# Ledger of designs, part 55: peptides against a protein of PDB entry 2QAS

Target 1, 120 residues: chain A of PDB entry 2QAS
Amino acid sequence: PPEDLMQYEAMAQDALRGVVKAALKKAAAPGGLPEPHHLYITFKTKAAGVSGPQDLLSKYPDEMTIVLQHQYWDLAPGETFFSVTLKFGGQPKRLSVPYAALTRFYDPSVQFALQFSAPE

## One batch from the design tools (peptide; made by RFdiffusion4, then SolubleMPNN)

Design b2_p18_4_s1 (from b2_p18_4, 10 letters changed)
Fold by OpenDDE base, seed 5:
Structure b2_p18_4_s1 (fold): chain B 120 residues (1-120), chain A 18 residues (1-18)
Amino acid sequence: as target 1 above (120 residues)
Amino acid sequence: AENSILDNPPQPSSYLRA
């Protein structure tokens, strides 16, 4: 097939990352996500811009999945990254994750899933 | 289980919970 010089796949991927951003903005609104919606977000922990507790990121050297359902606080979805406070082993920790680091987005309530290529 | 999705990070099997 002809070479895609427009890189449509990459553009589509970027657009789909926008879905995640939009979903997180909904989640950050007062009252959070409407039940039963909740989000599983997987990202490369070594991707540029990922920030969080060193011990946690060391424990998950490749990918990490977080869930936003019942226990998340101060979700701040920015334009290029989001930050959120989650409990790990009962301890609240702050994570900052660029959208570019995402590899998977999933809402089990409606079985909506997205997959992304992220830098290794 | 509920506790599995309350704490982070969840196990992959937790995706089955809707």
Scores: peptide ipSAE 0.117, ipTM 0.661, DockQ to the pose 0.113
Fold by OpenDDE base, seed 3:
Structure b2_p18_4_s1 (fold): chain B 120 residues (1-120), chain A 18 residues (1-18)
Amino acid sequence: as target 1 above (120 residues)
Amino acid sequence: AENSILDNPPQPSSYLRA
């Protein structure tokens, strides 16, 4: 088989990460996500660029799944990462997650699911 | 959702793999 010099697989991966970014931008818009849409986002907590409270990241040394439905604030979807405030242990905690750290994205309302390769 | 961080998240029947 011929050699792929275009790196189409990587292009496709980037495009699918763009879906997550676009979905988060919709979530951050006024009024939030249209009901009943809500998002389960899984990411590698030790991936480069992930930042957050030490206690939270220590509790989830491999992967963490956050749900964006009712209990999140100040969602800020940037071009390379998003940040969001969640309650953990009754206190607000700020997380910053690069899109490259994602491993799963799921909207159960329409059973839309994505899976990504992320750094170990 | 009761908790914004889930220990046991729901699993879909299939994924669109990147």
Scores: peptide ipSAE 0.324, ipTM 0.850, DockQ to the pose 0.553
Fold by OpenDDE base, seed 4:
Structure b2_p18_4_s1 (fold): chain B 120 residues (1-120), chain A 18 residues (1-18)
Amino acid sequence: as target 1 above (120 residues)
Amino acid sequence: AENSILDNPPQPSSYLRA
């Protein structure tokens, strides 16, 4: 097949990562997501810029999926990464995740799902 | 819920992949 010098696939991925960013900004707005919308977000835990508790990241050395529905706090969607506090084993943990680290995004309420290639 | 991190999250039948 012809060589894609435009890198359309990468551009499309970046555009779709923008959807995730926009969705998280909606979630962070007053009142949160409109019912019944909620989010499953999967990311590479060893990707550059990912930060969180060492014990938690060690338990998920490849990918981690977080649920944003009822048990999350202080969601802060920035321009290049988002941070959020969620419970793990009943204890609050703060995570910071670059959008570039994302591999999956899913809203089961409307069956909207995205997949991405993330850096190793 | 005790845990907001899922070992086996629900998955759709298909994804929009770029």
Scores: peptide ipSAE 0.324, ipTM 0.849, DockQ to the pose 0.669
Fold by OpenDDE base, seed 2:
Structure b2_p18_4_s1 (fold): chain B 120 residues (1-120), chain A 18 residues (1-18)
Amino acid sequence: as target 1 above (120 residues)
Amino acid sequence: AENSILDNPPQPSSYLRA
C-alpha cells in the first residue's frame, strides 16, 4: 500500500485526545458533567509527566483507571495534562496525568469509547 | 457497587473489561 507521509493516524489520535481534554473541561466547569455522563480514564502510570502518591502509583505499575463521577475535586484540565483530586480508600489524593499518557477513555452513559497508544 | 463508583480506582465495567 502507498505510504502515508502525512501521518494521518497520528493526527487523528491527537485530535481524539482533544476530545478527552474537552470532556474534562466540561467536567471542570461549574455544575460538573451533565448527568448521567461520567468518565473512566485509563493511563500508563509510568508515562512521563504522570505524578501522584508513590504508594498509589507503585500499586499500579502499568496502568490504572480512574473514574470521574460522584467524587472528584479540583479538576484542572490544562493544555497538556489534567490534575484531579480523587479518593482512594477514602483518602483524597492528587493525580496529574498528561493527555499523552492516556490509553483509554470511556463514558458508559453513552457507551463512547476511545483508545490511545501511550508511551511506556 | 456503590462504593466502587464513589471511590477510586473503580471496578471496570463490562465494556471496559471486554
Scores: peptide ipSAE 0.110, ipTM 0.665, DockQ to the pose 0.153; fails the geometry check

Design b2_p18_4_s2 (from b2_p18_4, 8 letters changed)
Fold by OpenDDE base, seed 1:
Structure b2_p18_4_s2 (fold): chain B 120 residues (1-120), chain A 18 residues (1-18)
Amino acid sequence: as target 1 above (120 residues)
Amino acid sequence: PANSIVENPPQPSSYYRP
């Protein structure tokens, strides 16, 4: 196929990352996500800007999936990354994840899914 | 209900899609 110098696919991917950001902003609003909506978010754990407990990230050297359903706190969706407190093994942990690190987004309640190309 | 809440990190079967 002809070479795309406009990089339309990359632009589309970037726009779709905005969907995740918008969804997280809704989730961060008072009352959280409306039932039965909940979010599965997968990201590259070694991507630049990803931060969290070393012991946790070490268990997932490639990708990790988190779920925002009921047990999430202090969700802070910024413009380039979001941070959230989740319980892992019963203990609250803080994660910060750039949207650029995302590889998958899924809301099973309406079967809405997005896939992204993230740095390897 | 509590049984419907998935713990973090979830297992692949919890979010699998064909």
Scores: peptide ipSAE 0.210, ipTM 0.734, DockQ to the pose 0.134
Fold by OpenDDE base, seed 5:
Structure b2_p18_4_s2 (fold): chain B 120 residues (1-120), chain A 18 residues (1-18)
Amino acid sequence: as target 1 above (120 residues)
Amino acid sequence: PANSIVENPPQPSSYYRP
């Protein structure tokens, strides 16, 4: 087959990253996520722009999965990254994750899943 | 739990709550 000079796969992934951004914007709106929707988000912890507690990120040197379900605070979905406060071990932690760092998105309530390739 | 970190590497989820 001929070589894809249009890079359709990359364009498709960029479009699907828009789904994640849109979902997070819905989650950040007043009222939060509509029940029973909740989000599992996996990202490369060493990707450019990822920020959070060093001890937490050091524990997961490759990928980390977070869940936005019953407890999430100050969710701020920007145009290139989102930030959120979550409790880990009972302590609130702030994470900042570029959408480009995402490798997986999953909503168990409707079994909706997306996968992405992200640079290290 | 309400908030958690999944093991690294993350596994495909079989969790379903209808």
Scores: peptide ipSAE 0.139, ipTM 0.725, DockQ to the pose 0.229
Fold by OpenDDE base, seed 2:
Structure b2_p18_4_s2 (fold): chain B 120 residues (1-120), chain A 18 residues (1-18)
Amino acid sequence: as target 1 above (120 residues)
Amino acid sequence: PANSIVENPPQPSSYYRP
């Protein structure tokens, strides 16, 4: 088959990443997400631009999943990445994750799922 | 309304909890 020089699949993936960004902007709004909506976000921990506590990231050398439901603070969904404060073992920690690092997005309340290919 | 708090990082058993 001929080579796709337009890279349509990549364009489609980028569009779907926009859904995640939009969902996070809703989550960051006053009052948060409408119940019972909540978000499971999986990302490559070694992807470029991912930052957070070293002890935490070293525990998950490949992928990590976080949940945004009741305990998240200072969610800041930017244009290329989002940052959020979450509690791990009772301690608040800040994560910064580029949308390009995402591999999975899931809202169990409506069983809405997205999967992404992410750089290593 | 949700009656339980899911800890971070979540356990796989919680992935399908509404």
Scores: peptide ipSAE 0.218, ipTM 0.742, DockQ to the pose 0.096
Fold by OpenDDE base, seed 3:
Structure b2_p18_4_s2 (fold): chain B 120 residues (1-120), chain A 18 residues (1-18)
Amino acid sequence: as target 1 above (120 residues)
Amino acid sequence: PANSIVENPPQPSSYYRP
C-alpha cells in the first residue's frame, strides 16, 4: 500500500485544534461565552507540557475533563497552550494544557463535538 | 440557578445537557 509521506491526517488534526483555540479566545473575552454555550475539554494528563496540581493530576492518570461554564478565571488561550483557573473541591487551581494534549472538545448547548488523537 | 452549575471535574453523566 502507498505510504503517506505528507502526513495528511496529522495536518487535518492540527487544523481542527484551531477550532478549540478560537473557541477559548471567545471564552476569554470580557463578556465570556454567550449563553447557553459552555465547554467540556478532555485531555491526556501525562502529555508533554501539561501542568497543574500534582494530587489532581495523579487522581486522573490517563485523561481528565474540565468544564468552562460559570466558574472559570484568568483564561489565557495562547498559541500553543491555554491556562485557566478552576475550582476543585472549592479551591482554585491553575491548569496549563497544550492544545496537542486534547482528546475531546464538546459544547452541549449545540451538541458540537470534536475528537483528537493526542500523543503521550 | 445553582443546581445547573457543574463543578470541576465534571461527572460523565453531566457531559450532555440539552
Scores: peptide ipSAE 0.226, ipTM 0.742, DockQ to the pose 0.104

Design b2_p18_4_s3 (from b2_p18_4, 7 letters changed)
Fold by OpenDDE base, seed 5:
Structure b2_p18_4_s3 (fold): chain B 120 residues (1-120), chain A 18 residues (1-18)
Amino acid sequence: as target 1 above (120 residues)
Amino acid sequence: PENSIVDNPPQPSFYFRP
């Protein structure tokens, strides 16, 4: 079969990461996500640039899923990473996650799902 | 319920869209 020297799949994946960034920017806007939309975001906890409480990250050595629905604060979607405050065991914790670390994105309200290859 | 508190992390999602 012909060899893809353009790496179109990688470019498409990169473009789709832009969907996640755009969705998070909508979530960070005043009023938050429009009901009933909410986001399940899965990422590799050991990927470069991932930061958060060490006890939390060590509890999930491979990957972790966070939900942005009723409890999220100070969502800050940057150009290369986003940060957000979430409650874990009732305690507010700050997470910072590069978009490159994402492996899954899902909005159950409309069953929109994306999968990504993340660094191992 | 609509006003339920969703603590993180949620249960794993096994949904896959090809």
Scores: peptide ipSAE 0.058, ipTM 0.663, DockQ to the pose 0.153
Fold by OpenDDE base, seed 4:
Structure b2_p18_4_s3 (fold): chain B 120 residues (1-120), chain A 18 residues (1-18)
Amino acid sequence: as target 1 above (120 residues)
Amino acid sequence: PENSIVDNPPQPSFYFRP
C-alpha cells in the first residue's frame, strides 16, 4: 500500500484523545458529570509522565484502571495530562496521567468506548 | 452496581465492553 506520510492514524488517535480531555473537563466543571455518566479510564502506569504513589504504581506495573464516579476530588484536566485525587484503601492519593498514556476509555452509562495504543 | 461507592481501582470487567 502507499506510504502515508501524513500519519493520519496518529492524527486520528490524537483527536480521539481529545474526546477524553473534553469529557474530563466536563467532569471537572461545577456539578460534575450529568448522571448517570461516569468514566472508566485505563492507562499504562510506566508511560512517561505518569505520576503517583510509588507503592500504588508498583502494584500495577502494566496497566491501571480508575473510575470517576462517586469518589474523586480536585480533578484537573490540563492540556497534556490530567490529575485527580482518588481513594485507595480509604486513603486519598494523587495521580497525574498524560492523555498519551491512556489505553482505554469507557462510559458505561451509554456504552461509549475508546481504545488507544500507548507506549510500554 | 449503580449506587455502590468503591475505592479505586474497581473491577472494570463488569462494565467495559470492547
Scores: peptide ipSAE 0.055, ipTM 0.651, DockQ to the pose 0.133
Fold by OpenDDE base, seed 2:
Order: sequence, then C-alpha cells, then structure tokens
Structure b2_p18_4_s3 (fold): chain B 120 residues (1-120), chain A 18 residues (1-18)
Amino acid sequence: as target 1 above (120 residues)
Amino acid sequence: PENSIVDNPPQPSFYFRP
C-alpha cells in the first residue's frame, strides 16, 4: 500500500482532540453543558502533565475515568490541558489533565464516543 | 435531579460504548 507521508491519521487524531477541548469549553461556559449532555473522560494517570491528589492517582495507576455531569466546579479548559474540581468520596479534588493524556471521550446522551492513544 | 450528588469516578460498567 502507498506510504502516507502526510501523516493524516495523526492530524485527524489532533483534530479529534480538539473536539474534546471544544466540548469542555462549552461545559465551562455559563450554565454548563446543555442538558442532557454530560461527559465521560478517560485518561492515563501517569501521563506527563497529569496532576492531582496523590492518593487518588495512586488508586488508579493506569487509567481513570471522570464524569462531568451534575457536579463539577472551576472547569478550566486551557489550550494544552484542562483542570476541574470534582468530588471523590464527598471531598473536592482538583485534577489537571493534558489533552494528550486522554484515551476516551464519551457523551452518553447522544452516544458520541472518541478514542485516542496516549503516550505512556 | 440535576442537583443530586454525583461522586467520581463512576462505577465500572458497559455504559461506555464506542
């Protein structure tokens, strides 16, 4: 088969990561996500740039899934990473996740799913 | 309701279907 010197797949993946960023920006806007939309986001906890409570990240040494639905605070979708405050065991925790660390994105309300390969 | 407590992370399930 022909050799793809354009690396279209990589470009497509980057574009799709942009979808996640855009979705998070919508979630961060006043009023939050339009109902019934909500987001399941899975990421590699050991990926470079991932930060959060040590105990939490230690509990999930490989991948972790978070949900942005009813309760999330101070969602800050930056250009290279997003940060958000979520409750774990009733306690608010701050997570910072680079988009490059993402492996899954899912909105169950419309069954929209994306999958990514993240560097270790 | 939308004000209900939602704790993270969600329980493992087949909810995610790519």
Scores: peptide ipSAE 0.059, ipTM 0.667, DockQ to the pose 0.147
Fold by OpenDDE base, seed 3:
Structure b2_p18_4_s3 (fold): chain B 120 residues (1-120), chain A 18 residues (1-18)
Amino acid sequence: as target 1 above (120 residues)
Amino acid sequence: PENSIVDNPPQPSFYFRP
């Protein structure tokens, strides 16, 4: 097959990662997500740029999923990564996740799902 | 309920569909 010098597949992947970024920006706005929308986000814990409590990330050496629904704080969706505070075992923890580290995105309320190839 | 405490991480196998 002919060689794709435009790298269209990569462009498409980047565009879809933009959907996640946009959704998180909506979630971070005053009032949060419109009910009943909520987000399940899965990412590679060893991907470059992922940061959080060492013990937590070590506990999930491959992937982990976080939920943004009722209990999340200080959601900050940047241009290349987002950060958020969540409770693990009742204790607040800060996570920072590059969009490039994402492998799955899901909104159960409307059964909207996306999958990505992570660089890790 | 909306005001219940929800700790992370959830169990994605119960929700996610490819």
Scores: peptide ipSAE 0.058, ipTM 0.668, DockQ to the pose 0.171

Design b2_p18_4_s4 (from b2_p18_4, 7 letters changed)
Fold by OpenDDE base, seed 4:
Structure b2_p18_4_s4 (fold): chain B 120 residues (1-120), chain A 18 residues (1-18)
Amino acid sequence: as target 1 above (120 residues)
Amino acid sequence: AANSFVDNPPEPASYLRP
């Protein structure tokens, strides 16, 4: 097939990453997500800019999925990354994840799914 | 149930596509 010098797929993925950012901003607003919406977010744990507890990230050396539904705190969706406090093994832990590190976004309530190619 | 999502990460079966 012809060489795509415009890199349309990359542009499309970038635009769709914006959907995730917008969804997280809705989730961070007062009252949270409108029920029954909730979010499953998968990301590369070794991607640049990912930060969190070493023990947690070591346990998931490639990818991990987090869920934002009932138990999430201090969700801060920035322009290039989001941070959030979640419970792992009953203990609250803070994660910071660049949108560029995302590989999957899913809202089961409406079966809305996005997949991304994320660099390491 | 709501209590299924108290802890992270979720069980794989809970986020598989139908």
Scores: peptide ipSAE 0.190, ipTM 0.706, DockQ to the pose 0.127
Fold by OpenDDE base, seed 3:
Structure b2_p18_4_s4 (fold): chain B 120 residues (1-120), chain A 18 residues (1-18)
Amino acid sequence: as target 1 above (120 residues)
Amino acid sequence: AANSFVDNPPEPASYLRP
């Protein structure tokens, strides 16, 4: 088969990550996500650019899933990463996650799911 | 509201696909 010098697969993956970014931007807008939409986001905790409380991240050496529903604060969806404050054990903690670290995105309200390959 | 309190991380069963 011909060599794909355009790297269409990579472009497609980037576009799919863009869906997550766009969804988070909607979540960060005034009024938040339209009910009943909510987001489950899974990411590699040791991926480059992931940051947060070390005590928290240490509990999840591979992947961690967070949920954005009702209780999330200061969601800041940047162009390469997003940051958000969530409660873990009742305590607010700030996470910063590059979109490149994502492995799964799911919105149960419409059963919309995406999977991504992320660096180990 | 009653359903507004959410703690992280969620229970695995809550985000498993059918």
Scores: peptide ipSAE 0.210, ipTM 0.709, DockQ to the pose 0.124
Fold by OpenDDE base, seed 2:
Structure b2_p18_4_s4 (fold): chain B 120 residues (1-120), chain A 18 residues (1-18)
Amino acid sequence: as target 1 above (120 residues)
Amino acid sequence: AANSFVDNPPEPASYLRP
């Protein structure tokens, strides 16, 4: 097949990462996500820029999925990464995740799913 | 709300596509 010198697939994937960013911005706005929307986000825990509790990340050496529904605080969707406080075992923990580390995005309410290639 | 409690990470069954 012809060579894609434009790297359209990479450009498309990058654009789709923007969907996650936009969704998180909506979630961070006053009032949060419009119900019943909620977000499942999977990311590579060892990707550059990922930050969180050592004990937590140690339990998930490859990937981890978090859910933003009902109980999430101080969601801060930046340009290159987002940070959020979630409860793990009932304890609030802060995570910072670059969009580039994402491997999956899913909103069960409308069965909308995205998959991404992330650095190992 | 009554069902507002959500702990992380979620169980796999919670986010698997039907």
Scores: peptide ipSAE 0.208, ipTM 0.710, DockQ to the pose 0.127
Fold by OpenDDE base, seed 1:
Structure b2_p18_4_s4 (fold): chain B 120 residues (1-120), chain A 18 residues (1-18)
Amino acid sequence: as target 1 above (120 residues)
Amino acid sequence: AANSFVDNPPEPASYLRP
């Protein structure tokens, strides 16, 4: 097969990352996500721009998954990354995650799933 | 709802897809 010099698959993946951004913007709006929608987001913890508690990130040296359902605060979906406050062991912690670090997005309520390639 | 009180990160069984 011929070589794809346009890298259309990569373009499509980047476009699909926009779906995650848009979904998070909906989640950040007043009232949050409409029930029963909730989001599972998996990302590479060592990707450039990932920020959070070092003890937590050290515990998950490759990937970790977070859930945005009911207990999340100050969700701020920017253009290149989002930040959010979540409870870890009952303690609120702030995470900042670039969209480029994502490897999986899933909304179980409608079984909507996306997979992404992310840096190692 | 029971899911209102979930700590992060969730267990894998919570988000496995078919």
Scores: peptide ipSAE 0.198, ipTM 0.710, DockQ to the pose 0.138

Design b2_p18_5_s1 (from b2_p18_5, 11 letters changed)
Fold by OpenDDE base, seed 1:
Structure b2_p18_5_s1 (fold): chain B 120 residues (1-120), chain A 18 residues (1-18)
Amino acid sequence: as target 1 above (120 residues)
Amino acid sequence: SSSANSIADTEQVRQEMQ
């Protein structure tokens, strides 16, 4: 097939990353997500801009998945990344994750899934 | 899917807590 100099697939992927950002903004609103919606978010832990406790990130050298359902705090969905406080081993930890680092987004309540290519 | 944070009931969470 002919070469796509417009890179339409990349543009489509960027648009789909916008879905994740929009979903997180809904989750950050007062009252959180409408039940029973909840989010599974998978990302590359070594991607540029990923930030969190080193002892935690070292346990996941490639990817890790977090769940946003009931026990999350200070969710802050920015334009290029989101940050959130979650409990790991019973301790609250702050994570900062660029949307570009995402590899999977899933809402089991409606079986809505997105997959992305992310930096190695 | 498995998750890392403790709010989920998965093998991954159990292992992370050990």
Scores: peptide ipSAE 0.095, ipTM 0.642, DockQ to the pose 0.146
Fold by OpenDDE base, seed 4:
Structure b2_p18_5_s1 (fold): chain B 120 residues (1-120), chain A 18 residues (1-18)
Amino acid sequence: as target 1 above (120 residues)
Amino acid sequence: SSSANSIADTEQVRQEMQ
């Protein structure tokens, strides 16, 4: 096939990462997500800019999935990354995840799914 | 697949992500 010098797939992925950011901003707004919407977010734990407890990230050396539905706190969706507090083994932990680290976004309420290639 | 944070049931995650 001919070489795509426009890099359309990369541009499309950038646009779709914007969807994730927008969805998280809706989730962070007062009242949260409208029911029954909730979010499953998968990311590469070794990607640049990923930050969290060392023991937690060591437990998930490749990818981990978090769910934003009932128990999440201080969701802060920035322009390049989001941060959120979640419970792991009953312990509240803070995660910071660049949108570029995402590999999957899923809202099962409407079966909306996005997949991305993420650098390590 | 299962979620890392403890709020999600492993079985529910498996079903919803299929």
Scores: peptide ipSAE 0.121, ipTM 0.652, DockQ to the pose 0.247
Fold by OpenDDE base, seed 5:
Structure b2_p18_5_s1 (fold): chain B 120 residues (1-120), chain A 18 residues (1-18)
Amino acid sequence: as target 1 above (120 residues)
Amino acid sequence: SSSANSIADTEQVRQEMQ
């Protein structure tokens, strides 16, 4: 088949990353996500732009999954990345994750899932 | 897969993400 010089798949992927961004913006709104919605977000920890405690990231050399349900704070969904405070081992830590680093997005409440390719 | 932050355990993540 002929080459897709428009790279529609890539464009679609980018659009779908926008879904994650939009969902996080909803989550960041007052009151958080409407129950029973909650988000599982998986990302490549070594992707460019990922930032967080080094000891934490070292525990997850490949991918890391975070859950946004009951205990997340100061969720700040920017245009290219989001940041959020979560508890790890009982300690609040700040993570900053570019949307481009995401590999999976899942809301079990409605079984909505997205999968993304991210740089290794 | 498992959740890094404390509000979800590995088993719950596994079940919900299947």
Scores: peptide ipSAE 0.126, ipTM 0.664, DockQ to the pose 0.247
Fold by OpenDDE base, seed 3:
Structure b2_p18_5_s1 (fold): chain B 120 residues (1-120), chain A 18 residues (1-18)
Amino acid sequence: as target 1 above (120 residues)
Amino acid sequence: SSSANSIADTEQVRQEMQ
């Protein structure tokens, strides 16, 4: 088949990741997400740019899912990555996740789901 | 928000995403 020099599939994936970015920006707003909306976010832990505590990331050698509902601190959705503080074992820890590392996004309140291709 | 969540419950995630 002919080579796609436009890389349309990558463009489409980036557009889909944009939905997650937009949702996180809503979540980071002063009032937070409108109830009952909340977010399940899955990402490849070994993807480039993923940052967090070694002890935590070592528990998840492939993928990790975090939940943003009522208990998340200092959510900072940037243009290429987001960071958030979550408690693990009662200890607050900071995660930084590039949108390119995402594999799944889900909002159970409206059963809205997205799936992404991520680095392997 | 005002607090931080614990590690996501894997069973809860599985159930809700099914």
Scores: peptide ipSAE 0.100, ipTM 0.645, DockQ to the pose 0.352

